# Designs tried in a protein design run: peptides against a protein of PDB entry 4GMN. Part 128

Target 1, 375 residues: chain A of PDB entry 4GMN
Amino acid sequence: RYANITLLALVTLASIGTDFQETLVKGNQGSRESPISAADEEWNGFDDADGDAMDVDQKSSSGEDQEEDYEEIDVKEDDEDDDDDSITSEMQADMERVVGADGTDDGDLEDLPTLRELIQTAVPQLIRLSNLPIDSDESLTIQSHALSALNNISWTISCLEFANGENANIHNAWYPTAKKIWRKTILPILEADSADLKLATQVTSLAWAVARVLHGETPTDGNPHRKFISLYHSSKQQAGGNSNSIEEPEDPFQGLGVKCIGVVGSLAHDPAPIEVNREVGVFLVTLLRQSNNVPPAEIVEALNQLFDIYGDEELACDKEVFWKDGFLKHLEEFLPKMRTLTKGIDKRTQPELRTRADEALLNLGRFVQYKKKHA

## One batch from the design tools (peptide; made by RFdiffusion4, then SolubleMPNN)

Design b2_p17_1_s1 (from b2_p17_1, 8 letters changed)
Fold by OpenDDE base, seed 5:
Structure b2_p17_1_s1 (fold): chain B 375 residues (1-375), chain A 17 residues (1-17)
Amino acid sequence: as target 1 above (375 residues)
Amino acid sequence: MKIKLDERALRYNGLSS
């Protein structure tokens, strides 16, 4: 019975997650009349009242047209008609209501019956399954599947807009459940100090998804930020030793290091305790200072987290941490290193990593300029 | 009104296969 609910929840959530991503991708593509240049993803954290457009005189050097003959690789679409009828018309309708361009903010959880059942019925059972005594390979498998299901729910919900009162009914239903996942699933697993890197990766992924909604309101009991910082350092020490292929995920942004940075960054947002913010901020700035030994994806994530945490000058962490601990100097000193790092990423082999590094470099320049005006 | 989805949520496919 529980295994079937976990499997059904996993299938349901895999389907919700996939269709959600597809609908979001389609919704974003339908509005691309123009290729959004990597420059158009402006970090909107600054009130750009002062339109002093610095005319950067880009001298057009005429480089010669080498016509590279793109051989059309005829990818045969093997139509494998996998009739995965797993997506109920009700789930699809719920997703279209939540994700559709006409997202009626008026959706009570009564209009989202599948999402309601996921939050109210499935998640409490998944939390229970994740807390079973591990005494067999079967119990370990059940825990792993329960964590995967909780991860997919939490990630899917973390993709919803909650700013300005958007999806407020979903936020209000999720918020107490997210705190329960944190206290009943994440914290106990982190306290068990398991040497299992697979379990650590699963719980860290779940922790990031939960912390992306709770931010600085994430429970600080037991200093979980220090546990994730410790996990980050421990994972780096193990990778430097035996070349036992922990298959580095093909996606550099799915690495345990990136996930640890994402969790601790999210935990450090207002209204987090200033000491938690400081410890995280110092950790992130220290990664930038040590950037020669840090993967580029972790640098990109650390920068983005620093922008999100310290973008608002009205927050107590700006005065008490950012300015007091001299973070601006470290960011300014990092600019030339970031330019070198970004230029060193091959656009052909790592196009996404290069794009995200180019954006993070642009935002770093803007952020340093902003903070210098407000000094 | 475009639902501003957190673009990071789209970039971070934290979904487990």
Scores: peptide ipSAE 0.304, ipTM 0.896, DockQ to the pose 0.527; fails the geometry check
Fold by OpenDDE base, seed 1:
Structure b2_p17_1_s1 (fold): chain B 375 residues (1-375), chain A 17 residues (1-17)
Amino acid sequence: as target 1 above (375 residues)
Amino acid sequence: MKIKLDERALRYNGLSS
């Protein structure tokens, strides 16, 4: 009985994450008269804003350095191991409140309470449920559903803009929770080294959603980037041997290989350790060099990650990795291969893959041109 | 206050069915 209630609650939380994302998308579409031109999503490089820096003579008022002794609030992690194994009546009430928020047109502000409850109430319990001892098929089912719910919530939050201080309140609420998901859910599952490709796909999907918000601030403990690189290689070896068609996901961008690339790419952003950045950058560039044996969707994702990681020349990784390890040469040598790859994709049978490959090819040309000017 | 979405993020439908 309890397990069926738990499973229903987990399925409901996973559905709420999906429905919330759909609501956000619909609410955003209603304000756009113009189709997003594929041009607006192009990597524009660094705009050399020849902005005449108006010499605003900010008179340096010598304000006295009051050393405000920021008392390090020792946030005692009270490890209250409250082993409350039940879906609390509060969580159920919060779920009912979240489900009962019918999509009225005042959507985005009304959704903030819902999002708050998802982050503060539901996610901590989902983390706990994902860490239950696996002793039965029932506990495996609970873990899988908890991971699905965490995945859907994390993906929905990762669809929010956080650049330039946008949604900072949501970012600040999510950030510690995202780190907790990483440390308490993702890392333990990755360390268990399960041969279960379904579980590996679930945890990698969740890891990508979390890492898309945390970027280089994702905890580097235990070198998780190497675990995902290893998982990428292991998944390719298994696909070559066992004719157990893991049905290639209908969407080529939902493959485990793409997800692994997305995770490690996200982990390599500033302020990631330069060695983590290097190992990921070398992995991504190696995929481009070996592109004859790499699915087109993985190439597209690897390119997008390379642009996002190395697009800013002010970052330490530009000098210490991109230029030092000679990545530009590899990108230039890949341009003609990318043109051939992109032209080989049938627009009729794979329209999305072709569109994303055409965009990645365009961005690769621009990126190479940009980097050549700043060499 | 409309929650601003990352459009690039919406290309990644990582949702579990």
Scores: peptide ipSAE 0.310, ipTM 0.906, DockQ to the pose 0.711
Fold by OpenDDE base, seed 3:
Structure b2_p17_1_s1 (fold): chain B 375 residues (1-375), chain A 17 residues (1-17)
Amino acid sequence: as target 1 above (375 residues)
Amino acid sequence: MKIKLDERALRYNGLSS
């Protein structure tokens, strides 16, 4: 009886997450009269600021040589005492008190009571239920439903704009909770090294949703990017052997491989450690080099992640990874392969995959041209 | 208050059925 009530509550929470996303989408659509065709979101990364070359008339003004007498300022080498900036035990205790003053400025969600209750009341319980000891089929079922509810909530929140301080109150409320999901739910399940591909798919879906908000601020403890890369490779090896057809997801973008790429791509964004960025970048570029054996949806996702990670030339990863490791050459060499791959997708049987591949091909051409101009 | 959505993000449906 209690189990059935708990399961019904978890199914209801998962449904509320879906209904909340639908409500957000409908609420946004009601203000746009014209359906902007999804085709006209040009990748706005390249403002070609055609800087009009102002003709700076070189007026040669003959400035006179005033011999200003450089007085030899005798710079006394004051012995700067090496004040050993030994953070005093009191400063460390005050830093621990200031850090331990969890100024949970719980982002004031006064205007969003349902979202507040989801984040503050439901998610902590779902984290607890996802981290129960698995000792029965019932506990496994509870974990699966808790992960599904966390997934749907996290995906819904990941559809909000957070760039340029948009939805900052929601971001501030979600951010500590997202880190808690990562540390208390995702990492323990990844460390358990379970051969359960269903559980691996659920946790990877949740990890992608969380990482789409945290990006490079996702906790790097235990090298989670390497665990997801390992999971990617392990999933490819298992699919070749046992004809326990995990029904290939009807949607090619819902595959475990795509989800792994989405997670590791999101983890590699600034301010991720340069070595994490490099390992992910090398993984993604290696998929393009091996594209003959990689599903088209995974290639599309790997390209999108590469554009997002290396689209900004001001980031340290541009110089230290993209240029230093010669990624431009690999992207340029992949262009003719991507054209062939995209043309091979039947528009009648796989219209979405074809559309997303056509977009990724267009963006790859633009991205290569941009990086060549900025070399 | 109107919540702004990331339209690019909406193309990724990770929801559990």
Scores: peptide ipSAE 0.320, ipTM 0.909, DockQ to the pose 0.747
Fold by OpenDDE base, seed 2:
Structure b2_p17_1_s1 (fold): chain B 375 residues (1-375), chain A 17 residues (1-17)
Amino acid sequence: as target 1 above (375 residues)
Amino acid sequence: MKIKLDERALRYNGLSS
């Protein structure tokens, strides 16, 4: 009885994390006229200053209007009025307040009572449940659901803008809790050195969500970046040997390899120790050098992480790692390989992967040019 | 203050099913 109530509560908390993200997305879209095509976010570099607009003469090739008569596939609007009664009116009101709140007052989530209770009351219990002794299938199930709930909450919070003091109240409330998740949930599981790839995937997903907010301020105790690099390599070795193909997730970006890259990339951001940054940077550049044996999604993620880590020339890691270890040469040598890789992705079968690879290729070209100008 | 979302962050669906 108590176990079933605990499991139901954990499933409900995981669902609340998902529903919260969806409603945040819907609430933000309703405030902007155009759905931001994810495709148009090009990395423009950090130099806002020199407005030398390269007049790229867009020669207007008048492509002829072939009116391809797209047959109206009468997609029956199954009005599944999924009245997703799961979103409590209190959560909606909190979300409306979060979309509405004028930015005056201190780090108290006074205006966000549901989010406050989620962070201050629910998350500490989830951390406790994720640390239960594993002595039964029931305790494993509880841990898995607690990790899922922590993951969904952490991912949702990681989708908030925190740059330039945005959402500072939420950031300030989350930051100590995120560090607690890292120290009390993530590190102990990583130290247990379990051969369970499901658990490893769950903890790595959670670690990525947490590290996306903490970046280089993520606790470096016990060199967790090396554990994730080791996990990356171990996951590749197991996929080759055991015919129990853990079904590669349908989404190539949900793979354990991508998650490992995302974690270690996030851990390497300033103000990470230069040696942590170097070890991660060398790992990422090594993936590019070995790209013939690396899934395209992992290459895309490795590139994005390299741009984020080394995009700012004022950071100590630019001089002490990027230039000192000769990363520019490796990126430049990778450009023709990236073009081939990107062109090899079928737009019809893998549209998202192709789009993200096209963006990463474009950004790689720009990044190499930027770094050559600032050499 | 509207919760600003990090649009780039939304590309990462880390949610568990």
Scores: peptide ipSAE 0.315, ipTM 0.907, DockQ to the pose 0.758; fails the geometry check

Design b2_p17_1_s2 (from b2_p17_1, 8 letters changed)
Fold by OpenDDE base, seed 5:
Structure b2_p17_1_s2 (fold): chain B 375 residues (1-375), chain A 17 residues (1-17)
Amino acid sequence: as target 1 above (375 residues)
Amino acid sequence: MPIKLDEEALRYNGRLS
């Protein structure tokens, strides 16, 4: 029974994840007719009222065209026709309603029966499975699978638009369930202080997905932000000692350090307590100051979190933390370091990391300029 | 209108376990 619900959840999530990816690919293919210059990504945090375009005189130095002969690697598509008929027509219809481009469906959970059963029936059982006493390798395996399923559910739901009242029925159904995951699954595992870095990585990934929807409304009981900051520091101390490579994930953005930054950043949003915001903000700014010993992906994530937390000047955290603790000076002093860091990333070997670092550098320049105008 | 997937959410799609 539990295995079938976990399997159904995993299949539903795999399907939602794939249709999300396909919708993204289709959305990105439709935008290929307009060369969105990397300059035109609208950072939505600023009212662009004052269009003073600084003319950056690009002196064209004519560098000679070396034609590098790209050998066309014939990737044989092995068409493994695995007819996994596992996607029910009902699941596909629910996904098309949730992911569909028209955005006009007032997503009543009555019209989303699979998503309803996922939130109302599957998740409460996965929470129970994640809380079983660990007394065997089997119970540990069950907990890991329950955490994996909760992670995928929570990530998929965190990818839905909830701004401006979009998907409000889904948000309203998820919100109490997300708080239950936090209180019943995440907090107990974080409090058990297990030396298991695999379990810590799973719970941190789940915590990030949940915190991306709850933001500053995430329960502050037991100061979970301090536990994730402690986990960040502990993970760095262990990596420096024993060459038992926890295989750094091939994707630099899947690292435990990035996940810890993402969780604490999300926890620090309004209406988080000002002291929680301050402790997180100081942690993030301290990473920038210590950037010589911090992976580039963690710097990119820490910058994005700082922009999201302190982008709005009307929030209490802007006056009481950002200005009061002098964060602008630290961001301005970091600009030359970020330029050097970004230029040091090889576009051939790490194209995604380079793109996201170029974006974060651009946004840092804009953010510093904005905050200087509003000082 | 395309459901604006939070562009940030898209950057995190690879976080399925």
Scores: peptide ipSAE 0.218, ipTM 0.872, DockQ to the pose 0.478; fails the geometry check
Fold by OpenDDE base, seed 2:
Structure b2_p17_1_s2 (fold): chain B 375 residues (1-375), chain A 17 residues (1-17)
Amino acid sequence: as target 1 above (375 residues)
Amino acid sequence: MPIKLDEEALRYNGRLS
């Protein structure tokens, strides 16, 4: 009885985390006149200063309008008005308030009572439940659901803009809690060195969500970046040996390898120790050098992480790691390989992977040019 | 002010469990 109530509460908290994210997305779309397709955000470098936009003469190739008769596939609008009554009126009111609040600097979520209770009351209980001794299938199930709920909450919060003091009240409330998740949930699970790839995937997903907010301020105790690098390599070795293919997730970006790259990339941002940054940077550049044996989604993620880590020339890691370890040469040598890799992705079967690879290829070209100008 | 979402973060929404 108590176990079933606990499981139901954990499933409900995981659902609330998802519904909260959907509400955030819908609320933000309603405030912006155009749905910015996630596909159109190109990395333009950190140079706001020199507005010498190269006039790329878009030679208007007048391609003839071949009216291909798109057969009207009568997609029955099943108007399932799923009145998704799951969104509480309180969550909607909290969304409207976060959209309305001129942030007074105090980390008091006074205007966000639901989010406050989620961070201050629910998350501490989820951390407790994720730390239960695993002595039964029930305790393992409770841990898994607690990790799922923590994952969904942490991912949702990681989708908020925190740059330039945006959402500072939420950031200030979340930051100590995120560090607590890291120290009390993530590190103990990583230290247990479990061969359970499901648990490893859950904790790595949570670690990425947390590290996307904490960046280089993520606690470096016990060198967690090395544990995730080790987990990356271990996951590749197991996939080659056991005929029980853990079904590669249908989404290439949900793979444990991508998650490991995302975590270690996030951990390597300033103000991370230069040694942590170097070990991660060398790992990422090594993936590019070994790209023939690396899934395309992992290459895309490794590139994005390299751009984010080394995009700012004012950071100590630019001089002490990027230039000192000769990363530019490796990136330049990778350009023709990336072009081949990207062209090898079928747009019909993997449209998202192709789009993200096309973006990463474009950004790689720009990044190499930027770094050559600033050499 | 509207909750500014990190649009790059939204590309990762499939990570919900």
Scores: peptide ipSAE 0.254, ipTM 0.885, DockQ to the pose 0.678; fails the geometry check
Fold by OpenDDE base, seed 4:
Structure b2_p17_1_s2 (fold): chain B 375 residues (1-375), chain A 17 residues (1-17)
Amino acid sequence: as target 1 above (375 residues)
Amino acid sequence: MPIKLDEEALRYNGRLS
C-alpha cells in the first residue's frame, strides 16, 4: 500500500515536471503570437462596377437518378472526455504568472507557489528517496522513479534563461537545491560503481540537467568529470561486446555517450579548475580526432561543448588550455572530416541529426575563423 | 515578462524520462 502510493506520487511528480515544461513552451509561444493587431486596414473594397452577368442559358442534360442510399452510420462520437486534468488550476495560474509577469514585479518564489513547493518540498523528498538503501526490487524501483522525477524537474529548470540576471529568483532558489542533488544523489551513485547501465544513464541524464545550471560551479569533490569520462569509455566497451542488449535509443541524442559528453562539457566551464577544464577539453578534442568510430550525435555534442567552453577569450581556460594545448589546430584539421560526416547523414532518415550537424559544421567554421583573428 | 526560455536548452526537451 505505502509503496504504491509512493510510486504514484513519484510518477505524478515526473509528470508535473513534463507538464511544467510544456506549459512554459506554450506560454512562450503564445507571447510571440501577440495577435498581430488586426490593424483594420480598411481594405477599401474595390468598387468593382456593374459587370453584366451574361445570362448564359446553357440547358444541359438530364443525367440519371442513382440514389445511392448511403446509410448515415450515426457514429456516436462518444465524447470520451479524456479529462487529462493533469494540469491543476494552480499550476496553470503559476505558469500564467511566470509567463505574464510584467517586468516590474520581481516575482519572488512567493508568487510561484507550485514552483516553490516543487523546489522546496518535493525535490528534498526525491533526494531522500534516491538515497534509500537498495535492499529490494521495491527500493530499486523507488530510486529509479525518484531519479526520473529529479531528471524531469532539473531539465525543465535548465531550460530557463539565467543569463544577465533573468529569472534570478528561480536561479537563487534552484542553485542550493541543484548542489544538494549533486552532492546527495549524483555523487553517491557514481561512487557506488554499479554495473547497472540503466542507473548510470538515469544519473548521467540528471547530472547533465544539474550541470547545465551550475556549470563550473558544480562541486568538484571526487573529480566527477573523470567518473563520467570513465563511464563513457566503459559504455563503448560494453556496446562492442553485446550488440543485442543496449537498444540504442531511437533518438541519437539520448545515448549515454551524448549524456556523458554533455555532463563533462558543462563541468568544464568557468570557474572550473583549469586542470578539470584541460582533462575535459583533451577528452573532447580526442573524440574529434577519433571521429571515425564515434557516433555523429556525440561529435555534434562534443563540438557544441567546445564552443561554449572556449568561446570567451577573457577566460583563463582560453590562454592556459585552448592556446597552450593547441586546440585550434585540432579543430581546423577536423573541419574537412566534419563536412564529410555531415554530408553522410541522410536528411530523410535522420532529419534532426542532419540539421544539428549542419549547424555544428557552420559554427565550427565560424569558431575557427574567430580564433584565428584573435591569435 | 514571459520567463525567457533558453532556445538552445529547448533542443534537449526529449531528455524527459
Scores: peptide ipSAE 0.270, ipTM 0.888, DockQ to the pose 0.671; fails the geometry check
Fold by OpenDDE base, seed 1:
Structure b2_p17_1_s2 (fold): chain B 375 residues (1-375), chain A 17 residues (1-17)
Amino acid sequence: as target 1 above (375 residues)
Amino acid sequence: MPIKLDEEALRYNGRLS
């Protein structure tokens, strides 16, 4: 009984995360008269990145570790209200406020009660559930659903802009929670070194969502980037040996390889340690060099990550890694291969992959030209 | 401010599990 209620609550939380994202998408579509073609966000150069590094003045409030003895939430069997799996009217109102309010009010999460409850109440419980001892198939199911809910919430929050002080209130509320997800959920699962590719895919998806907000501020304890690089290589070795086609996800961008690239790319952003950046950069550039054996979607993701990591010439990684390790030469040598790869994608059968490859090819040309001017 | 959506993040919507 308790497990079924827990599973239902986890499915509902995962659904809420999905529906919240769908409402974000619908709200953003309603504000734009025309869908900006994903092709119109071309890389225009890095000149306008006024890198106002958010000096997050971490006033070290030495909050004493009050072991908040999370009292046993007596889940009252409150009535069979039709849990309309739809976005609550409060979530929709929060989303409409979030998408529509032209107000510069650095409002606390007081103005976003549903998002506050999701971050402050639901996520800590999901972290706890994801850390339960695995002693049964039921415990594995609970962990899987807790990871799915955390994934959906984390992905939805990662769809918010946090650059240039945007949504700073949400960022500030999410940041400690995201670090807690990383340290308490992601790292322990990665350390367990499970041969379960499903669990590995779930934790890697969650890790990417979290790392897309934390970037180079993601905790580097235990060198998690090396674990994701190892997972990438291990996943390729398994796919080559067993004719158990892990059904290639219908979306080529949902593959474990793409997820691993996205995680390690995000982890390598400033202010990541230069050695973490170097190891990731070398991994990504090595994929481009070996591109004949790499899925096109992984090449597209590896290129985008390389642009994001090495776009800013003022960053220490530009001088100490990009120029020092000769990455420009590898990108320039890859440009004709990328043209061939992109032309090989059938627009009729894989329209999205072709569009994203055409964009990545264009951006690669621009990036190489930019870096050559700043050499 | 309207929560500016990261449009690049929205390209990854299929990552919901």
Scores: peptide ipSAE 0.249, ipTM 0.883, DockQ to the pose 0.642

